# Designs tried in a protein design run: peptides against a protein of PDB entry 6JX3. Part 23

Target 1, 85 residues: chain A of PDB entry 6JX3
Amino acid sequence: AEFRLRPEISVAQTDYGMVLLDGRSGEYWQLNDTAALIVQRLLDGHSPADVAQFLTSEYEVERTDAERDIAALVTSLKENGMALP

## One batch from the design tools (peptide; aimed at target 1 W29)

Design b2_p23_7_s3 (made by RFdiffusion4, then SolubleMPNN; from b2_p23_7, 8 letters changed)
Fold by OpenDDE base, seed 4:
Structure b2_p23_7_s3 (fold): chain B 85 residues (1-85), chain A 23 residues (1-23)
Amino acid sequence: as target 1 above (85 residues)
Amino acid sequence: ASRRFSGPSSSPVRPSITFLGVL
């Protein structure tokens, strides 16, 4: 399934990194650089598999770990109301 | 620091999100 942010979520680049803001609740979350990279790539239309491959080329991370981390991040974004299920 | 292929990074390799608050 396609990764999408909820319609009420806005993306901002701040001095502290990428931030996601819920325009309805006012809640906002900071992403670290790796999380931001993952989200950006997913939003650009890359699959989780694409992103995992990208991460293994960019960072000293094993493919299995990259895949697990992407899945965990996506789950977190969904359960915290930022991404659509 | 975490190791990027192109160089060291101050950001951890493992992704994370942090709740900042409510505006």
Scores: peptide ipSAE 0.542, ipTM 0.836, DockQ to the pose 0.331
OpenDDE base, seeds 1, 2, 3, 5: peptide ipSAE 0.506, 0.533, 0.529, 0.511; ipTM 0.825, 0.830, 0.833, 0.827

Design b2_p23_7_s4 (made by RFdiffusion4, then SolubleMPNN; from b2_p23_7, 7 letters changed)
Fold by OpenDDE base, seed 5:
Structure b2_p23_7_s4 (fold): chain B 85 residues (1-85), chain A 23 residues (1-23)
Amino acid sequence: as target 1 above (85 residues)
Amino acid sequence: EVRVFSGPSDSPYRPSITFLGRL
C-alpha cells in the first residue's frame, strides 16, 4: 500500500534535519539523515524495494538489513502517529 | 559512492526518529 503521512502531520526542513510536526497535538520529531531519505523517497512514490536498492548503493548495508530497517522505520512512524496504517 | 557506517543503534546509517517535544 502507498506510504502516506497522517493529514495532521507537517514536514519542516531545519538546520538539524527533517522534522515532522503534529498540528493537533503539537508533538514534533526529528528524523536523522537516513530516515529522512527513506521518508522522502516513499512519499515520492518509490516502493520499499526501490528504497532498499537505493540504500544498498549509497551505504555499505546488505539488502536484507536495508529492508528490515525500512520496515522498522515505517512501523515506528505508524506507531507514533505520523504515518497512516 | 558507498558510505561505511557500523555499530549499534546509534550508527549514523541506522534510520532513527527522536521525540523533540510539544509546542
Scores: peptide ipSAE 0.629, ipTM 0.873, DockQ to the pose 0.320
OpenDDE base, seeds 1, 2, 3, 4: peptide ipSAE 0.624, 0.628, 0.626, 0.626; ipTM 0.869, 0.872, 0.869, 0.870

Design b2_p23_8 (made by RFdiffusion4)
Pose (drawn by RFdiffusion4):
Structure b2_p23_8 (pose): chain A 85 residues (1-85), chain P 23 residues (1-23)
Amino acid sequence: as target 1 above (85 residues)
Amino acid sequence: SPPRVVEHREFGAAGVSISRLED
């Protein structure tokens, strides 16, 4: 249940936002503000459920949408090699 | 120079997105 980045992933905070770098493939990605917030909270050890609660309390988003959006982001992070399955 | 977006994805109503970049 623990969200983890793959070992070769590095992170940078930049003027564009949060960036993830795959040190093996050389692919690097930019996360928008909400994606960065979700990833940061997941890395802190919070559950996706915790993050959904945070998003609905802080932003104009329904809980059901927040859960789906978090799930889709995590799926995308796994799909694109940034997060462990 | 700024990096060029080569792939971009958006997810749902919370405005979540990620972009893959190239120099």

Design b2_p23_8_s1 (made by RFdiffusion4, then SolubleMPNN; from b2_p23_8, 10 letters changed)
Fold by OpenDDE base, seed 3:
Structure b2_p23_8_s1 (fold): chain B 85 residues (1-85), chain A 23 residues (1-23)
Amino acid sequence: as target 1 above (85 residues)
Amino acid sequence: GPPVVVESESFGRAGVGISKLAP
């Protein structure tokens, strides 16, 4: 399924990095550099597998580790109300 | 100043991370 943010979520670039803001609750989450890269590529239409391949080449991480970390991030974004299930 | 972090999560050895910030 396509990765999408919930309608009430906005993306902002701040002095401290990428932030996802919930316009209804006012809650917001800061992403570190790697998390931001993953989210940006997913929003651009790349699959988690595509992103994992990218991470292995750019950061010299194992493919299995990259896939697991991406899945964990996506799960967290959904559970914290930022991404659609 | 820097925002206050009230919750954080990190995934994997590479440290994929998110931090919930105080209002």
Scores: peptide ipSAE 0.515, ipTM 0.881, DockQ to the pose 0.833
OpenDDE base, seeds 1, 2, 4, 5: peptide ipSAE 0.506, 0.504, 0.504, 0.505; ipTM 0.877, 0.877, 0.878, 0.878

Design b2_p23_8_s2 (made by RFdiffusion4, then SolubleMPNN; from b2_p23_8, 9 letters changed)
Fold by OpenDDE base, seed 3:
Structure b2_p23_8_s2 (fold): chain B 85 residues (1-85), chain A 23 residues (1-23)
Amino acid sequence: as target 1 above (85 residues)
Amino acid sequence: APPRAVESRSFGRAGVGITKLEA
């Protein structure tokens, strides 16, 4: 399934990194560098599997670990109201 | 000056992290 942000969520870059901002409440989550890379690539149309392969090619991370961690991030973003289910 | 963290979550060995900041 396609990864998409909820309509009320916007992406912004701050001096402290990438953030996902809820335009209604003002609640926002800051992403670290790896999380930001994952989200950016997912929003650009890459699949979680594509992103996992990308991470393993650029960083010293096992494929299975990358896939699990991407899945955990996606699940968390859905649960905290940032991404569509 | 930096916003205060309300909650932080980290995921596995890939170094993935997110932090909920005070609104």
Scores: peptide ipSAE 0.564, ipTM 0.881, DockQ to the pose 0.890
OpenDDE base, seeds 1, 2, 4, 5: peptide ipSAE 0.541, 0.552, 0.548, 0.553; ipTM 0.874, 0.877, 0.876, 0.877

Design b2_p23_8_s3 (made by RFdiffusion4, then SolubleMPNN; from b2_p23_8, 6 letters changed)
Fold by OpenDDE base, seed 3:
Structure b2_p23_8_s3 (fold): chain B 85 residues (1-85), chain A 23 residues (1-23)
Amino acid sequence: as target 1 above (85 residues)
Amino acid sequence: GPPRVVERREFGRAGVGISKLEP
């Protein structure tokens, strides 16, 4: 239930946005502004539902769309080795 | 210059995106 990064993953801020770097493989992913916001809130302990509510309050996005897209992001970060399963 | 993107994933209508960058 708790969203956590893998221990080998570091968070960095670049001129082009937030990045997640794998210290072992050297692979890294850049997050766009919305993805970064989601990851930051999840790392702060907010649930995906909390984050979805936040997105709907700040942007013109429907709750169902927000929930689905957050879930897809989380799944992707787990699959690419950035987040713990 | 900006790092090269080797893979891009975008999710739905919420404007969520991630890009795998060239080391």
Scores: peptide ipSAE 0.478, ipTM 0.873, DockQ to the pose 0.900
OpenDDE base, seeds 1, 2, 4, 5: peptide ipSAE 0.446, 0.454, 0.458, 0.457; ipTM 0.864, 0.866, 0.867, 0.867

Design b2_p23_8_s4 (made by RFdiffusion4, then SolubleMPNN; from b2_p23_8, 8 letters changed)
Fold by OpenDDE base, seed 3:
Structure b2_p23_8_s4 (fold): chain B 85 residues (1-85), chain A 23 residues (1-23)
Amino acid sequence: as target 1 above (85 residues)
Amino acid sequence: SPPVVVESRSFGRAGVGISKLAP
């Protein structure tokens, strides 16, 4: 299934980095550079596997670690109400 | 004025991090 944000979530670029804002609750999460890169690529239609390969090409990170960390981020964003299940 | 972080989560070796900010 494709990665999608919940309808009430907006993406914003701030002086402190990318944030995901819940327009109903006012809750927002700031993403660090790697998290932002992952989310942006997923929203652009790349698969988690594509993103993992991309990360391994840009950073000295093992493929398995990249895949695990992407999965953990996605799970967290779903659980905190930012992404659709 | 830097935002106040009320919760932080980090994931593995790829350096993935997110922070929940105070309203």
Scores: peptide ipSAE 0.518, ipTM 0.886, DockQ to the pose 0.897
OpenDDE base, seeds 1, 2, 4, 5: peptide ipSAE 0.500, 0.503, 0.508, 0.511; ipTM 0.882, 0.882, 0.883, 0.883

## One batch from the design tools (peptide; aimed at target 1 A35 E58 Y59 L73)

Design b2_p24_1 (made by RFdiffusion4)
Pose (drawn by RFdiffusion4):
Structure b2_p24_1 (pose): chain A 85 residues (1-85), chain P 24 residues (1-24)
Amino acid sequence: as target 1 above (85 residues)
Amino acid sequence: PVLDPAKMKSMEDASGLKNYTPRP
């Protein structure tokens, strides 16, 4: 249940926002503010459920949408090689 | 690392996750 980045992934905070770099493939990605917030919280050891609660308390988003959006982001992070399955 | 915005991929495009509006 622990969200983990793949070992070759590095992170930078930049003027554009959070960036993930794959040191093997050389692909690098930009996360928007909400995606960065979710990833940071997941890396802290919070569950996706915790993050959904946070998002609904802080942002104008329904809990159901928050859960789906978190799940889609995590799926995308796995699909694109940033996160371990 | 040196970063080139023109070569940077978007997780927003990949995930569809847009920025949420903050509560007042």

Design b2_p24_1_s1 (made by RFdiffusion4, then SolubleMPNN; from b2_p24_1, 9 letters changed)
Fold by OpenDDE base, seed 1:
Structure b2_p24_1_s1 (fold): chain B 85 residues (1-85), chain A 24 residues (1-24)
Amino acid sequence: as target 1 above (85 residues)
Amino acid sequence: MELDPAKLKSVSEASGVRNYRPRP
């Protein structure tokens, strides 16, 4: 399934990194550089497998760890109301 | 836009995703 943000969520770039802003509540979530990169690639239509391959190629991380982090991030984004299930 | 720090959460901390080091 395609990764999508909820309609009320917008993306903003700050000096401290990417944030996801809830336009209804005013709450926002900060992403570190790795999380931001994952979200950006998912939003661009890359699969989790594509993202894992990209991360292991460009960064000092093992495939299993990259896959775990992608899954954990997606789960958190869904559970905290930023991404559609 | 100006952000309210009182409304700040960290999904990176919630997910446990760390910053990776780029390969040389």
Scores: peptide ipSAE 0.565, ipTM 0.851, DockQ to the pose 0.857
OpenDDE base, seeds 2, 3, 4, 5: peptide ipSAE 0.558, 0.564, 0.544, 0.559; ipTM 0.849, 0.849, 0.839, 0.848

Design b2_p24_1_s2 (made by RFdiffusion4, then SolubleMPNN; from b2_p24_1, 8 letters changed)
Fold by OpenDDE base, seed 3:
Order: C-alpha cells, then structure tokens, then sequence
Structure b2_p24_1_s2 (fold): chain B 85 residues (1-85), chain A 24 residues (1-24)
C-alpha cells in the first residue's frame, strides 16, 4: 500500500531538521536524518524494499535491521496520527 | 520555520529508529 501522510500533516524543514506538523492540533514531531530519509523516499513512491536496499548500500546497517526500522517508523507515524493507516 | 524546541516531540523516541552511520 502507498505510504501517505494525513491531510492535516505538513512537512517543514527547520534548523532542527525535518519536522511533521499537525495543522489542526499544533503538535509537531522532529525526525532525525535516518527517519527523514526513510519518510522522504516512501513519499517519493519507493517501496519499503527499495528503501531497505538504499539504506544497506549507503549506511552501516544490515538488511534485516533496516527493514525492521522502516516498519517501526511507519507504525509509529501511523499510531501517532501522522500517516494514514 | 521557527519552532519552540521545548514542544518538539521526537520520532526517534517514539519509533526507536536511530541515525545510521554512513559506510566508509
């Protein structure tokens, strides 16, 4: 399924890095560089498998760990109201 | 955009996803 942010969520680039802002509640979440990279690639239409391949090629991480982190990130973003289920 | 860092929540803390080190 396609990864999508909820309609009320905006992406902002700040001095603290990438931030997701809920326009209705005013709540905002900071992403570190790895999380930002994952989210950006997913939003660009890459599959989790594509992202995992990219991460293992560019970073010191094993495929299984990358896949687990991608899944954990997606789950967290959905549970915290940033991404559509 | 300028945000109040005191109100900024952490996806890292929520998800457990830490920054990776680039391959040499």
Amino acid sequence: as target 1 above (85 residues)
Amino acid sequence: MVLDPAELKSVEEASGVKNYKPRA
Scores: peptide ipSAE 0.693, ipTM 0.897, DockQ to the pose 0.893
OpenDDE base, seeds 1, 2, 4, 5: peptide ipSAE 0.689, 0.688, 0.630, 0.686; ipTM 0.895, 0.895, 0.873, 0.893

Design b2_p24_1_s3 (made by RFdiffusion4, then SolubleMPNN; from b2_p24_1, 11 letters changed)
Fold by OpenDDE base, seed 5:
Structure b2_p24_1_s3 (fold): chain B 85 residues (1-85), chain A 24 residues (1-24)
Amino acid sequence: as target 1 above (85 residues)
Amino acid sequence: MELDPAELKSVSEASGVRNLRPRP
């Protein structure tokens, strides 16, 4: 399924890194560099498998760990109201 | 965008995703 942010969520680049802002609640969430990279690639239309391949190619991480990170991040984004289910 | 660092929440911490090191 396509990874999408909720319509009320805006993406911003700040001095603290990538931030997701909820336009309704006013809450915002910081992403570290790796999480930001994952989100950006997913939003660009890459599948989780694509992202895992990218991470293992570019970073010191095993495929299984990359897959877990991606899955955990996606789950958190959905559970915290940033991404659509 | 201006942020108050005291109000900053981290989805990275919530998800357990740590920064990865680039391969040499």
Scores: peptide ipSAE 0.486, ipTM 0.833, DockQ to the pose 0.903
OpenDDE base, seeds 1, 2, 3, 4: peptide ipSAE 0.484, 0.456, 0.473, 0.476; ipTM 0.834, 0.825, 0.831, 0.832

Design b2_p24_1_s4 (made by RFdiffusion4, then SolubleMPNN; from b2_p24_1, 10 letters changed)
Fold by OpenDDE base, seed 3:
Structure b2_p24_1_s4 (fold): chain B 85 residues (1-85), chain A 24 residues (1-24)
Amino acid sequence: as target 1 above (85 residues)
Amino acid sequence: MELDPSKLKSISEASGVKNLTPKP
């Protein structure tokens, strides 16, 4: 299944980094650089496996840890109402 | 865009995703 944000969520770039804005609740969610990179690649249509491969090729991280980060982030985005289930 | 940092939540903190170190 394709990773998608909920329709009420907007993406913004700020001086504090990438932010997701919930137009209904008014909440603002900051992403650090790694989280932003993951989200951007997923939104571009890359699979979690693609993203994990990218992370291990460009960063000092093991494949298992990269996969964990991606899964944890996706889960959190869904649980906090930013990504579609 | 400018935001009030005191009102920001962090999905990175919620997910436990920390910044990775780039390879040289």
Scores: peptide ipSAE 0.591, ipTM 0.886, DockQ to the pose 0.827
OpenDDE base, seeds 1, 2, 4, 5: peptide ipSAE 0.589, 0.576, 0.590, 0.588; ipTM 0.876, 0.883, 0.881, 0.886

Design b2_p24_2 (made by RFdiffusion4)
Pose (drawn by RFdiffusion4):
Structure b2_p24_2 (pose): chain A 85 residues (1-85), chain P 24 residues (1-24)
Amino acid sequence: as target 1 above (85 residues)
Amino acid sequence: KKPYVKPSISPAPAELQPVMDALL
């Protein structure tokens, strides 16, 4: 249940926002503010459920949408090689 | 509450190449 980045992933905070770099493939990605917030909280050891609660308390989003959006982001991070399955 | 922006990922700007090189 622990969200983990793949070992070759590095992170930078930039003027554009959070960036993830794959040190093997050389692919690098930008996360928008909400994606970065989700990833940061997941890396802290919070559950996706915790993050959904946070998002609904802080932002104008329904809990159901928050859960789906978190799930889709995590799936995308796995699909694109940034997060371990 | 703040406006919610759906989480997304995209290829980063090429202007970040020097920052990316420093992380390798």

Design b2_p24_2_s1 (made by RFdiffusion4, then SolubleMPNN; from b2_p24_2, 7 letters changed)
Fold by OpenDDE base, seed 3:
Structure b2_p24_2_s1 (fold): chain B 85 residues (1-85), chain A 24 residues (1-24)
Amino acid sequence: as target 1 above (85 residues)
Amino acid sequence: KKPYVRPSIAPAPASLQPIIESLL
């Protein structure tokens, strides 16, 4: 399924990294560099498998760990109301 | 390969609010 942000979520690029704003609640969420990279690639249409392959090719991380971290991030974004289920 | 840092999200500090709002 396609990864999408909820309509009320806005993305801002700051000197401190990617920030997501929930326009309804007014809450701001900061992503670290790895999370921002994952979200950007997913929004660009890459699959979680594509992102895992990218991470393992560029970073000192095993495939299983990359897959786990991507899945956990996606789950967090959905549970925090940032991404559509 | 580059050192890997696990992805994380956290509430943004309130001090960033004016900066963020100016970018939206």
Scores: peptide ipSAE 0.653, ipTM 0.901, DockQ to the pose 0.764
OpenDDE base, seeds 1, 2, 4, 5: peptide ipSAE 0.651, 0.651, 0.653, 0.651; ipTM 0.900, 0.900, 0.901, 0.900

Design b2_p24_2_s2 (made by RFdiffusion4, then SolubleMPNN; from b2_p24_2, 8 letters changed)
Fold by OpenDDE base, seed 4:
Structure b2_p24_2_s2 (fold): chain B 85 residues (1-85), chain A 24 residues (1-24)
Amino acid sequence: as target 1 above (85 residues)
Amino acid sequence: RRPYVRPSISPAPASLQPIIESLL
């Protein structure tokens, strides 16, 4: 399944990192650098597996941990109404 | 390889709203 943001979600790049705005509710969500990196790569069409490989190559993280963290982030984004199911 | 920080999301501080909206 392709990772996509909901149509009402806007992305802002700030000095404090990536921020997502829900245009309907007015809620703002801040992503830390790792979360922003993951989201950016997913939006670019990389699979979670691709992103996990990228993380393990660039950062001090094991593959299993990277996969878990990506999955948890995606779940959170969906649960908070930012990403499409 | 770089130190790894787990991904996180949080409600953005209200004080950032004017800045964020100016970028949209």
Scores: peptide ipSAE 0.652, ipTM 0.903, DockQ to the pose 0.750
OpenDDE base, seeds 1, 2, 3, 5: peptide ipSAE 0.649, 0.650, 0.651, 0.649; ipTM 0.902, 0.903, 0.903, 0.903

Design b2_p24_2_s3 (made by RFdiffusion4, then SolubleMPNN; from b2_p24_2 with K6R E15S Q17R M20V D21E)
Fold by OpenDDE base, seed 4:
Order: sequence, then C-alpha cells, then structure tokens
Structure b2_p24_2_s3 (fold): chain B 85 residues (1-85), chain A 24 residues (1-24)
Amino acid sequence: as target 1 above (85 residues)
Amino acid sequence: KKPYVRPSISPAPASLRPVVEALL
C-alpha cells in the first residue's frame, strides 16, 4: 500500500532535522536522521523493501533488522495519527 | 558503511516551534 501522511500533517526541514506538525492537535514530532530518511524515501514512492535495501547498502545494519525497524516506524506513524492507514 | 541508528520519533522541543512556524 502507498505510504502517505495525513492531510493535517505538515513537514518542516530544520537544522535540527525533520519535524512533523499536526495542524489539528498542535503536536510537534521530531524524527531522527534514520526516521527522516525512511519517511522521505517512502513519500517519494519507494517500497519498504526498497528502503531496507538502501539502508543495508549505506549503513551497518542487517536486512532483517532494517525491515523490522521500517515496519515499526510505519506502524508508529499510523498509530500516532501521522500517516494514513 | 555508516554507523546505523534505529529510527525514532519523539516530541519536538518547545524551542523548535517558532522555527517550524517560520518555515511553514
């Protein structure tokens, strides 16, 4: 399924990293560099499998760990009301 | 390859709010 942010979520690129603003709740969330990288690639149309491949090519991480971490992040974003189900 | 840090999200520091608002 396509990864998309909810309409009320705004993305800001700051010197401190990617920040997501929920326009309805007023909550601000910061993503660390890895999370920001994953989100950006997913929004650009890459699949979770694509992202896992990218992570294993660039970083000291095993494929299984990358896949787990991506899945956990996506789940968190959906459950926290930032990404569409 | 670069050192790997697991992805994380957390509440942004309040001090970032004016910065973000200015960029929107």
Scores: peptide ipSAE 0.681, ipTM 0.908, DockQ to the pose 0.754
OpenDDE base, seeds 1, 2, 3, 5: peptide ipSAE 0.680, 0.677, 0.680, 0.678; ipTM 0.907, 0.907, 0.908, 0.908

Design b2_p24_2_s4 (made by RFdiffusion4, then SolubleMPNN; from b2_p24_2, 8 letters changed)
Fold by OpenDDE base, seed 3:
Structure b2_p24_2_s4 (fold): chain B 85 residues (1-85), chain A 24 residues (1-24)
Amino acid sequence: as target 1 above (85 residues)
Amino acid sequence: KKPYVRPSIAPAPASLAPIVQSLL
């Protein structure tokens, strides 16, 4: 399924990295550079498989590790109320 | 290829609030 943020989530680009704001709770979540890269590509319509391929081509990471890390991040974003299930 | 850092999310420090508000 398509990766989407929940409607109450806003994205801010700061000098300290990508920040997601939950407009209902008022909580802020900061993403490191790798997480921001993954989220940006997913929001652009790339599949997790596409993102894994991109990561292995650009970074010193194995495909299996990239896939695991993407899946874990997506799960965290859903569980913390940032992404739609 | 570049060094790889695993992705992470964390609650942002309250000190970022003014910056975030100015961008929204």
Scores: peptide ipSAE 0.659, ipTM 0.904, DockQ to the pose 0.755
OpenDDE base, seeds 1, 2, 4, 5: peptide ipSAE 0.658, 0.657, 0.659, 0.657; ipTM 0.903, 0.903, 0.904, 0.903

Design b2_p24_3 (made by RFdiffusion4)
Pose (drawn by RFdiffusion4):
Structure b2_p24_3 (pose): chain A 85 residues (1-85), chain P 24 residues (1-24)
Amino acid sequence: as target 1 above (85 residues)
Amino acid sequence: KRPYVPAAPDGLVRASPEVLAAAR
């Protein structure tokens, strides 16, 4: 249940926002503010459920949408090689 | 509450070279 980045992933905070770099493939990605917030919280050890609660308390989003959006982001992070399955 | 911007699919995009230069 622990969200983990793949070992070759590096992170940078930039003026454009959070960036993830795959040191092996050389692919690099930009996360928007909400995606960065979700990833940071997941890396802290919070559950997706915790993050959904945070998002609904902080942002104008329904809990159901927050859960789906978190799940989709995590799926995308796995699909694109940034997160371990 | 703050406006919510979805984290996915547009929340994760391939970055431009300018973004890579800023990261380095």

Design b2_p24_3_s1 (made by RFdiffusion4, then SolubleMPNN; from b2_p24_3 with R2K V13R P17E L20R A21R R24A)
Fold by OpenDDE base, seed 3:
Structure b2_p24_3_s1 (fold): chain B 85 residues (1-85), chain A 24 residues (1-24)
Amino acid sequence: as target 1 above (85 residues)
Amino acid sequence: KKPYVPAAPDGLRRASEEVRRAAA
């Protein structure tokens, strides 16, 4: 299924990196550079498999570890109300 | 290749006040 943010979530680019704002609760969430990279690529339409391939080609990370990291981040985004299930 | 810093579990967290101000 396609990765999508919930309608009430806005993306802000700051000097500190990507920030997600929940317009209903007023809560702000900040992402480290890797999380921001993953989210951006998913929002651009890349699959988790595409993102994993990208990570392993650019960074010192194994495919399985990259896949696990992506999955864990996506789960967190869903559980914290930022991404659609 | 570049060093890898994981996205999870610590790559998503509540924003600091400073970051909130920058994003507002």
Scores: peptide ipSAE 0.743, ipTM 0.945, DockQ to the pose 0.919
OpenDDE base, seeds 1, 2, 4, 5: peptide ipSAE 0.740, 0.741, 0.741, 0.741; ipTM 0.944, 0.945, 0.944, 0.945

Design b2_p24_3_s2 (made by RFdiffusion4, then SolubleMPNN; from b2_p24_3 with V13R P17E E18A L20R R24A)
Fold by OpenDDE base, seed 2:
Structure b2_p24_3_s2 (fold): chain B 85 residues (1-85), chain A 24 residues (1-24)
Amino acid sequence: as target 1 above (85 residues)
Amino acid sequence: KRPYVPAAPDGLRRASEAVRAAAA
């Protein structure tokens, strides 16, 4: 299924990297560069498989590890109310 | 290829005060 942020979530680009703002709860979440990269590519319409391929082509990471990292991040984004289920 | 820094579990966390200020 398509990865989407919840409608109350806003994205801010800062000198510290990507920040997600929950307009209802007032919570702010910061992402490291890898998480930001993954989120941006997913929001751009790339599949998790596409993202994993990108990561393994550019970084010192194995495919399986990249896939697990993506899945863990997506799960966290959903569980913390930032991404739609 | 460049070093890989994982996105999970530490790549998503509550923003610091400085980050919140920058995002506001």
Scores: peptide ipSAE 0.733, ipTM 0.942, DockQ to the pose 0.934
OpenDDE base, seeds 1, 3, 4, 5: peptide ipSAE 0.730, 0.732, 0.731, 0.731; ipTM 0.940, 0.942, 0.941, 0.941

Design b2_p24_3_s3 (made by RFdiffusion4, then SolubleMPNN; from b2_p24_3 with V13R P17E L20R A21R R24E)
Fold by OpenDDE base, seed 3:
Structure b2_p24_3_s3 (fold): chain B 85 residues (1-85), chain A 24 residues (1-24)
Amino acid sequence: as target 1 above (85 residues)
Amino acid sequence: KRPYVPAAPDGLRRASEEVRRAAE
């Protein structure tokens, strides 16, 4: 399914990296560079498989580990109210 | 290839006050 942020979530780019703002709750979430990279590529329309291929081509990570990392991040974004189910 | 820093579980967390201010 298409990865999409909830409508109340906005993205800010800072000197510290990507930040997600929840306009309803007022909560701010910060992402490390890997998480930000994954989110950006998913928002650009790349599939999790595309992202995993990208990660394994650019970084010292195995395919299975990349896939699990992507899945875990997406789950967290959904569970914390940032991404649509 | 570059070293890989995982996104999970620590790559998503509540922002510090410093980061929050930078995002405002």
Scores: peptide ipSAE 0.738, ipTM 0.945, DockQ to the pose 0.932
OpenDDE base, seeds 1, 2, 4, 5: peptide ipSAE 0.736, 0.737, 0.736, 0.736; ipTM 0.945, 0.945, 0.945, 0.945

Design b2_p24_3_s4 (made by RFdiffusion4, then SolubleMPNN; from b2_p24_3, 7 letters changed)
Fold by OpenDDE base, seed 2:
Structure b2_p24_3_s4 (fold): chain B 85 residues (1-85), chain A 24 residues (1-24)
Amino acid sequence: as target 1 above (85 residues)
Amino acid sequence: KKPYVPAAPDGLRRASEAVREAAE
């Protein structure tokens, strides 16, 4: 399924990196560079497999570790009400 | 290749005051 943010979530690009704003709860979430990169690529239409391939090509990370990291991030985004299930 | 810093679990967290201010 396609990765999408919930409609109440807005994205802000700051000097500190990507920030997600929940317009209903008022909560602000900050992402480190890796999380921001993953989210941006998923929002651009890349699959988790595409993102994992990208990460392993650019960074010192194994495919399995990249896949688990992506999955864990996506789960967290869904659990915290930022991404659609 | 560049060093890898994981996205999870600590790459997503509630924003600090400074970050919230920057996002406004």
Scores: peptide ipSAE 0.722, ipTM 0.938, DockQ to the pose 0.924
OpenDDE base, seeds 1, 3, 4, 5: peptide ipSAE 0.710, 0.722, 0.722, 0.719; ipTM 0.933, 0.938, 0.938, 0.937

Design b2_p24_4 (made by RFdiffusion4)
Pose (drawn by RFdiffusion4):
Structure b2_p24_4 (pose): chain A 85 residues (1-85), chain P 24 residues (1-24)
Amino acid sequence: as target 1 above (85 residues)
Amino acid sequence: APLKPRKDLSAATSPPLHNYTPRP
């Protein structure tokens, strides 16, 4: 249940926002503000459920949408080689 | 490794992830 980045992934905070770099493939990605917030909270050890609660308390988003959006982001992170399965 | 062009992971997410509007 623990969200983890793949070992070769590095992170930078930049003027454009949060960036993930794959040190093996050389692919690098930009996360928007909400994606960065979600990833940071997941890396802190919070559950996706915790993050959904946070998002609905802080942003104009329904809980059901927050859960789906978190899930889709995590799936995308895994699909694109940033996060471990 | 040589760097590739930068990508937008939020835009590549399915459906795309957009920034939420903050509560007042």

